# Peptides against a protein of PDB entry 8HF1: the designs that were tried, part 167

Target 1, 320 residues: chain A of PDB entry 8HF1
Amino acid sequence: NVMLYATKPTEVMVSFPHQEQVLTVTRLISAEIEKFYVSLDLMNIGVQPIRRSKSLQCLRDPSKKSFVKQLFNDFLYQMKEYGIYAASIAIISLIVEFDIKRRQAETLSVKLMHRTALTLCEKIRHLLVQKLQDMTYDDDDDNVNTEEVIMNFSTPKVQRFLMSLKVSFADKDPKDICCLVFVERRYTCKCIYGLLLNYIQSTPELRNVLTPQFMVGRNNISPDFESVLERKWQKSAIQQFRDGNANLMICSSVLEEGIDVQACNHVFILDPVKTFNMYVQSKGRARTTEAKFVLFTADKEREKTIQQIYQYRKAHNDIA

## One batch from the design tools (peptide; made by RFdiffusion4, then SolubleMPNN)

Design b2_p21_2_s3 (from b2_p21_2 with E1D E4K E5K E6R E16D)
Fold by OpenDDE base, seed 1:
Formats: sequence, C-alpha cells, structure tokens
Structure b2_p21_2_s3 (fold): chain B 320 residues (1-320), chain A 21 residues (1-21)
Amino acid sequence: as target 1 above (320 residues)
Amino acid sequence: DEFKKRLEELEEEAKDLEVLE
C-alpha cells in the first residue's frame, strides 16, 4: 500500500511561461490533419466482420476511424505540449503504427485508410524535419539532434525539464541516480524517451550519466502482437531499471499496480497532476533520503497548482 | 550568443529550486 509510507520528499515547483510555439509549420500540420479528418469521415470503410476474438473496443468502431483520429489527436497534443522537436519523434510512432495496421488490414478500404494516414504522417514528418533543418542548414538528419535544435524547438516546459535534468545530474555517478519521469500519455513516453536519448547524446555532462528507458501501461486496444512486444519491452525496461542498467525511467501515469520499482531519488512530473492517486503514487516512489519530487506548471496556473498540491498533501496526511 | 545566453539563464533558473513548503 503506497499510501502507508510517509515519504517526505522535497517537493519542487518549476514554473514555465505559457508560450505557445506559434510556428507556421504547426498551423499547417494542424490544418492538414483537419482536412484529413474531413476526408476520413467521407471514407466508406464498410462494416468489418465481427470476429469473435476482437476485443470489445474493436466492436465500437469497426472502421477503426476513431483510433486513427486518436493517434493524430495525441500527436497534436504532443506537438503543442512538448514542441516540434518532440513532434518529429512522435510522428515516427504514428508511422510505425499505421504501417503495421496497413499490413494487418483485412479489407482494401481499411488498408487504404491506413495508407492515407501513413502518407499524411510522412508529409508531417517532412514538414517537421525541414523546419528543424532550417537552423542547421544541413540536410543530414543527425545534425537536427543537437542541444541547440532540441532546446530551440522544445516548449518552455520541456526546456526547463531538460535543464533541470542537466543541473540535477551533470557529472554524477550513474549508480547514485534513480529517476522517474511521469507523463500522462503512453505515446508521450516514447516521444520523451527519443528526445532524451538525443539530448543526452548531445550533452557531454549527461552522456555517460543518464541511461533512459520508458515504460507504457498495457494498451487493451493494441493488437495482440503489438501488446506482446510492448509487454516484452516493458519487462525488459523494468529489469534494466532494477539492475541499474537504466537509471531514468519514463512512465505513463498508468503504472500498473504491482510494478515494484526501486526507491527513487528524483521523480519528475512532466504533465499536470490531475488526480490524488497520481500524486500519491508518483510521490510514493520518491523514497530515498533527500528525494526530490519535481512538478512543472505554467505561470498562469502556478497558484492553482500549488493549492491543488496542498490539498493533496492534506488529504494524504489525513489518510496516513 | 543568444542561444548560449538563454541556456545560461535557464541553467541559473534551474539551480534556484522553488521548494513547496
């Protein structure tokens, strides 16, 4: 019972300016996705035969249109919340998922839908990469993975998160680091993981210090094969983190009850704490002496966030 | 220069931890 441990980590609030990256490219991408939704709604995908083995969710949208929209909405969220650099990584996950679904499509109409979605993702990827390259004046994809490009094309939240990692962990012994990063969405785990890999590689003070992994909660919507791969990845990532082969774990808020993760020195909450359970579960992982529990808030929401945290502290103390 | 300056500002900001007491 995570509630029973009166862990008193130092709770830290990192404020960031609420600056929306008003880039022309983000507007173009959003407009292309909206056009695609109109086109998608007009697509006659037909009624897929209900195979008895398909999860109840496959019954809700036999055309799989809602899932396609969900992935693009998650992408748009990531682009908004984390910036265009993170979006350039996030779009790759969509490409992979739509390619798998295109190959697994039982009908030509569904295959065409996923192909159209995939084509849009490739266009979006190109637009994002081109915008990242505008800083480097170089055609090499590797040259877009610099600290400068990452920082300039990340949101103020992500900039402060990355700098907080740098300041917290620069030139430390990897063995002394046990860090959790909580994000709300499963796809954000992969996106932030890719961003962190590139950032760590571009940051000499972190290159041999931080070894990130990511863990996503079980997706009941994923095909059995994807769910098996994700489960294998999750088990491997957890094991690497337990063995100290990874010292930073990116988790979605759906930490399955029963993932025994070691006591952590640092817990970063990159996304807003929306529930008391998220607060208690995440804070309850910061169990070492002098553990830090770091929250990120927009300046406009700072007071509201602080009040919410104090309410959660009070509620936690009243249950203990 | 502008990027470096901004990184330095962010680094100094990241050293000044606001503790929620």
Scores: peptide ipSAE 0.519, ipTM 0.945, DockQ to the pose 0.674
Fold by OpenDDE base, seed 3:
Structure b2_p21_2_s3 (fold): chain B 320 residues (1-320), chain A 21 residues (1-21)
Amino acid sequence: as target 1 above (320 residues)
Amino acid sequence: DEFKKRLEELEEEAKDLEVLE
C-alpha cells in the first residue's frame, strides 16, 4: 500500500512561459481538421451495429465518427501541448490506427471514412515534416532529429523537461538512475517516448545514460481489441525496467492500478496533477533518500498549482 | 548564436531548482 510509506521526496516546481506564438503550419493543420469534421458529419456511414460488450460500458465502436474525431482531437492536443516535433511523431500513430481500421472495415462507407481520415493524416505529416526541414539545409530525413530541431519545435514545457533531464542525468552511471515520467493521456506516452529516443540519440551526455521505455494503460477499447502485441509490449517494458535494462519509464495514470515498480529516485510530472490520488501514487514512487518529485507548471497557473500541491500535501499528512 | 544562448539560459534555469518547502 503506497500510502503507508511516508516517503518525503524533495518537491520541485519548474515554471515555463505560456507559448503565445502559434505557427502558421499549426493554424493550417487545425483548419484542415475542422474542414474534415464538416465533411465527416455529412458522410453516410449507415447504422453501426451496437456491439454490446458484456460490460455495460458502451465500448466506443471504433467504426463511429466520434472515435475518428477523438483521435484528431487528441492529435491537436499533442501538437498544442508538446509542439510540432512531437506532433510529427504523434501523426504516425494516427496513420497506423486508421490503416488498421480501414482494413477491418465491414462496409464500403466505413472503409471510405477511414481512407479519408488517412489521407488527411498523410497531408498533415507532410506539412509537419516540411516545417521541420525548413531549419535543415540538407534534404536528408536524419537531419530533422537534431537537438536544435527538437528544441526549436518543442513547447516551452517540453524544452524545460528535456533540459531538466540533461542537467539531472548528464554523464551519470545508468545504474544509479530510476526515473518515472507521468503524462495524462495514453497517446502522449508513445509520442514522448519517440521524442526522448531522438533527443537522447542527439545528446552525447545522455546516449549511454538513459534507456527509455513506455507503458500505456489498458485500452478503454475492448480488451478483445487490445492487440496481443500491445500486452506483450507492456509486459516486456515493465520487465526491462525491473531488470534495470531500462532506467526511464513513461507512464500514463496506469500506475494507479498498483503496478509494482521499484523505488525511483526521480519522478517527473509532465502534465498538470488533476487528482489527489495521482499526487499520492506518483509521489509515492519517489522512495530514495535523495528522491526528487518534479512538477511542471505554466507561469500563469503557478500560484494555483502551488496552492493545489500544498492542499494535497496537507491532506496526505493528515492521513499518514 | 541565438540558439546557443537560449540553451545556456535554459541550462542555468534548470540548475536553479525551486524547492517547494
Scores: peptide ipSAE 0.505, ipTM 0.942, DockQ to the pose 0.679
Fold by OpenDDE base, seed 4:
Structure b2_p21_2_s3 (fold): chain B 320 residues (1-320), chain A 21 residues (1-21)
Amino acid sequence: as target 1 above (320 residues)
Amino acid sequence: DEFKKRLEELEEEAKDLEVLE
């Protein structure tokens, strides 16, 4: 029971313009994924033997095609919501996952499916990296990890998030920082973590100030299938954050699972607050004096978002 | 130059926090 002490953090709204960066590269990538889905639907991979182990495995598409589509759909979401730079990191996670699945493939057909997915991921990676290089002034400086490149190829939401971190934490003692960043999707945690590592490294004012970590939400669908490695990693990440070895934690709905995390002075909600529970649980982590609870909204949704937050505040005050 | 100016504008925007009262 996290006693919801009525913490009154300062609630901040950061607005951003809804720029659909209609980049030709994003359209090309989307079209290549759509073509791949057509090809994937035509692939006969056979009926996968339902491993008779525990009941929850039956929710996995016996074709394993749904998992492939899910990863690409999550990638497309990240590219849209966070930008091309974030997408260049996200695609690496897909490459790693499909390579693991390819090596673990029990049939030639499944192996071929994952190989085809990998080939597409490498093509996407090349298109993304090439587009990031278009802004490097020096043809010889393959360093796409500059503050300028990160900011330019990030969505307006991510630009404001990064700048909010810079302004909030520049010249602060690392020990005085306890920051949570909430995202909706588990895969976004890794993507934003990679982006933050590169941004912090490229931003002198944040070097040695911010030490990020991430938590991947437990797969509600199959807690038994969380690799022993993932569980060990989660425990290690939480422990590092508790010990102050990490001062910024990126998490999804993991806090709803009752993970005991210390009182934080900053809570950033990078994705829309969709539920009262998410509002209460995330805000309830901003417990220190002068704690900030920062929300991001598109300008077009600002009024609706503000009204929703006031309704959540009212409901929270009525139960507190 | 245009990009640096845009970063400066974003930095000034980030200093002006809209507090939800």
Scores: peptide ipSAE 0.491, ipTM 0.936, DockQ to the pose 0.714
Fold by OpenDDE base, seed 2:
Structure b2_p21_2_s3 (fold): chain B 320 residues (1-320), chain A 21 residues (1-21)
Amino acid sequence: as target 1 above (320 residues)
Amino acid sequence: DEFKKRLEELEEEAKDLEVLE
């Protein structure tokens, strides 16, 4: 029994100012989504035929509307927490998902509902892209993926996260990097992945240093809705990270079930640590010598976050 | 350039790590 003395990682707190200013575009988007919810509640989608397949809980009509609202609520959260640049990527995921649901619609009324949601997503995408282009003198879509645009249209949290990556990994050997980034929500993994791809490509110091991947936790709730493609992607992403072909992995916190991932030298917690289990599991991945465990907190929540971390440390030491 | 100055400030801030003892 080699007691691998799990070297306790250095715990780092990165504080960021609270973003008080709501952009006009974000207010317009929120108002359009709210108007859409009123319209959605008035839509008669009819009683869906209960397909008596044994295991599929017959998602009654409310579930289809509730799913549409959930996706837009997740989008609104991402726009608020990560900024309008991240939102421009997040909206594409909604477009893809609603297009799939539109094509799979068994009734004309359900097809129309998903079409209306798509039309709203296309409008939102246009509003976001137009706002990103306001900083660019060129109408070329490629010009919105600059370090300047990404940084300016990201929240203070994301700005500090990106800068922490730049400072931590500039001019390092890619082989010496094993980084995890934890986020709360499944859809955030794809959004932050797309943001990081564009940021790394726009940042010469990182372009040949960081190779990101993303992994979404197994949705235990609906394995049937995970496309065969998503399951293949997850397996491939994990394998690339194990093989060292990727050195940064974005994970959702729903990874409570022990992902057998290698020991990492950096663990970033981009979203608030909400549970003791999340703290122990994420920190438990920072196992290399001189490993860093980096937390992000708003200045106003700093004291509360520090106290919560000390409580989790105490509870962990009492069990160990 | 105000943006360049802001990036320099963020870079210096990112070098000053607050360690939780």
Scores: peptide ipSAE 0.493, ipTM 0.938, DockQ to the pose 0.678

Design b2_p21_2_s4 (from b2_p21_2, 10 letters changed)
Fold by OpenDDE base, seed 3:
Structure b2_p21_2_s4 (fold): chain B 320 residues (1-320), chain A 21 residues (1-21)
Amino acid sequence: as target 1 above (320 residues)
Amino acid sequence: SEFEQRKKKLEEEARDLIVLK
């Protein structure tokens, strides 16, 4: 019984301008990925043994071309939605994943496929880092993590999110903060976590105020490939958040799995609310009397988003 | 600086909250 405690957080909407940051580097990266897809389709990787794992969910064999394309499509989405700075962090996750898959490859053809993907990721990383450095006069790698670089190479959505965090939490007592940040995709959790670490470190008003953690859902990839390390990380992150050693948690749709996190005073929804279940579950975490439920919307989608939230609110009140 | 002016504008716009009543 999910006790529908009718917590009535204050629902707040923040608008951001829809700017397509059309950078030359973004076009170059997209074109390189498209060329790679053509090459990937021509690769003979042989007949992959159908691992009859009894769970239909294991159909995404990580050795398949479709999985490689999915990771690059997720990267392209993150670069578009969050910007070049976030993309420079996201590409590292692809590098790690393709290196693991390259080492685990059962055939030379599959090993070569993952090696080619890895080589492309290193090229993309170089292009992104070079573009971040173009704004820094000094060759020191530490200069790419300034507030100015983060803000200039982030999308308007991310800029509004970071400013909303600063306005909400600047110079507050860390003990008075219990914040959730919801994102749609698993890989976005790690990307936004890395971005927040660098932003908090560059922002004196937040440096000793916010301690972020992240939680990713169970991999739709076979639980057998969920690294013992990833499961340990999830348990540690949840425990740190329960103990108050972390006061901001970045989550994907994982809270549907009934992870009992404490009552939060702030819930940020960084990505669009696509389902009634996501609305109810995320809003249901904002349980304090002064709790805020904050939504981000593009200016062009504001009216549609407001209408959708009122529909969800009505449906929730009719069930309560 | 132009950056500080832009940041201040972004902070003001982040305070312009629509409360969904």
Scores: peptide ipSAE 0.396, ipTM 0.913, DockQ to the pose 0.738
Fold by OpenDDE base, seed 4:
Structure b2_p21_2_s4 (fold): chain B 320 residues (1-320), chain A 21 residues (1-21)
Amino acid sequence: as target 1 above (320 residues)
Amino acid sequence: SEFEQRKKKLEEEARDLIVLK
């Protein structure tokens, strides 16, 4: 029980313009994924042997096709919500996952399915990297990880987030920073982590100030299938954050899992607050003196978001 | 540079915080 002490962090809203970056590359990628889904639906991979292990495995699509579609749908979401730069990192996670699944494939048909998915991921990666390189002034500098490239190929939301980090933490002692960043999706944690590593490295004012880490929420669907490695990594990441070896933690729904994280002075909500529970749990981590609870909203949704936060605040005060 | 000007603008806009009182 995280005793919901009535913490009164300063609640702050940062607005960003709704720019649909209508890039030709994003349309091409979306069209290639759609074509792949048609091909995937036509693939006969046979009935997968239902491994007789306990009840929750029955929710896995016996075709394993749903998992492939889920990963690409999560990628498309990340590309839309965070931009092309974030997508270039996100696609690597898909490549790694599909390569693992390809190697673990029990049938030739399943192996072929994951191989086809990998081929698409490599094509997408190439398209993304090529587009990132188009803005590098020096044809010889393959370094797509500059502050300029990161900022130009990030959505307005991500741009505002990065600037908010810079403004909040420039010239601060690393020991005085305890920051949480909440995202909706588990795969976004890794994507934003990779983006932040590159941004911090490209930003002199932050290089020795911010040490990011991430936590992937437990798969509610199959806690038993979390690799021993993922569980060890999560424990290590939490411990590093507790010990102050990391001062910024990116997490998704982790607070609902009862993970004991220290009191923080900054809580950033990068994605929309969809539930009262998310509001209370995330805000309840901003416990220090002068703690800030920072929300990001599109300009078009500003009023709706403000009203929703006031309703949540009222409801929280009525139960506190 | 055009980028440095855009960056300054983004920094100014990031400082334009709405405090939810």
Scores: peptide ipSAE 0.414, ipTM 0.919, DockQ to the pose 0.796
Fold by OpenDDE base, seed 1:
Structure b2_p21_2_s4 (fold): chain B 320 residues (1-320), chain A 21 residues (1-21)
Amino acid sequence: as target 1 above (320 residues)
Amino acid sequence: SEFEQRKKKLEEEARDLIVLK
């Protein structure tokens, strides 16, 4: 029971300016996705035969249109919350998922839907990469993975997060680091992981210091091949983190009850703490002496965030 | 560079931590 441990980590808040990246490319991408939704709604995908073995999710949307919209909505969220650099990584996850779904499609209409979604993702990827390349004047995809490109095309939240990592961990012994990074959404784990890999590689002070991994909560709903790969990845990532082969773990807020992760000395909450359970569970991982629990908040929401954390502290102390 | 100046500023701002006491 995570609630029983009176962990007293130092709770720290980092503020960031609420600056929306008003890029023409983000508006264009949003408009293309909206046009695609209109087209998607007009697609006659037919009623898929309910096979007894289809997951409960296939029962909810026989056309799988809602799943397609969910992925694009998650992408739009990531682009807004983390910036176009993170979006350039996030879109790859959509490409992979839509390609798998296209191959697994039982009907031509569903196959066409996923193909159309995939084509849009490739267009979006091109638009994002082109915008990242505008800084490098180089056609090589590797040249867009510089510290400068990452920082300039990341939101203030991500910029503060990356700088907080650098300030916290530069030139430290990797063995002394046990860091968790909590994010709200499953797909955010992957894009922030990719962003961190590139950032660490581009930051000499971190290159041999931080070894990131990511884990996503088990999607109990989809027995799909992706869920098996993700389960294998999750097990491997957790094991690497336990063995000290990885010292930074990116987690979605759905930490499964029973993932025994070691006591961490740093816990970063990259996204807003929306629930008391998230607060207690994430804070409950910061168990070492002098552990830090770091929150990120927009300047406009600073006071509200502080008050919410104090309410959660009070509630936690009243239960302990 | 403008980037290095911005980076330095961001590093300084990242050190400006509000300890929630």
Scores: peptide ipSAE 0.411, ipTM 0.917, DockQ to the pose 0.748
Fold by OpenDDE base, seed 2:
Structure b2_p21_2_s4 (fold): chain B 320 residues (1-320), chain A 21 residues (1-21)
Amino acid sequence: as target 1 above (320 residues)
Amino acid sequence: SEFEQRKKKLEEEARDLIVLK
């Protein structure tokens, strides 16, 4: 029994100012989604045949309306937590998902529901892109992916995260980097991945240093709905990270039991640590010598976050 | 530029790390 003395990572907290200002575009988008929810509740889509998978009965809204609302609620969360630049990427994931659901619709009424959701997503995308272009003198879509646009249209949390990556990894050997970024939600992985690709491409000091990948947890709930393509992507992403072809992996917190990934020297927790399990599992990946475990907190929540981390440390030491 | 000044400030603030002992 080689007691691998798990070198306890250095735990670091990065504070960011609370974003008080709600942009007019975000208010317009929220109002359009609320109007859509009223319209959605009035839609008669009929009783969908309950596919009797015994265990999943309670979670599948037979109307499929709850799923539509969940996706828009996840989008609203991403827009709030990461900013309108991240939201412009996140909305594409909704478009793709609703288009799949529209094509798979068994009834004309369900097809129409997903079409209406798509039309709203297209409108939201236009509003977001237009707002990103307001800072650019050129109408060219490539001009919205600059460091300036990314930074100015990201939340203070994302700004501090990007700067923490730059400060931590500028001019380092890519081989010396093994970084995990934990996010709470599945859809956030793709959103932050797209944001990081654009940021790294716009940042010369990181372009040849960081190679990001993303991994979504196995949805134990719905392996049947994970496209074969998504499962192949996950396996490929994990393999690239194991082989060192990728040195930054974005993971959702749902990856509790199953990431057999190498020891990392950096672990970033972009979203609040909501559970003891998330704390232990994410921290347990920072296992190299001089490993860093980096937490992000709003200034107003700093004291509460510190106390929560000390409680989790105490609980972990009492079990270990 | 105003952006470069903000960026420099954000870089300085990103170096202000609280080590949780």
Scores: peptide ipSAE 0.413, ipTM 0.919, DockQ to the pose 0.753

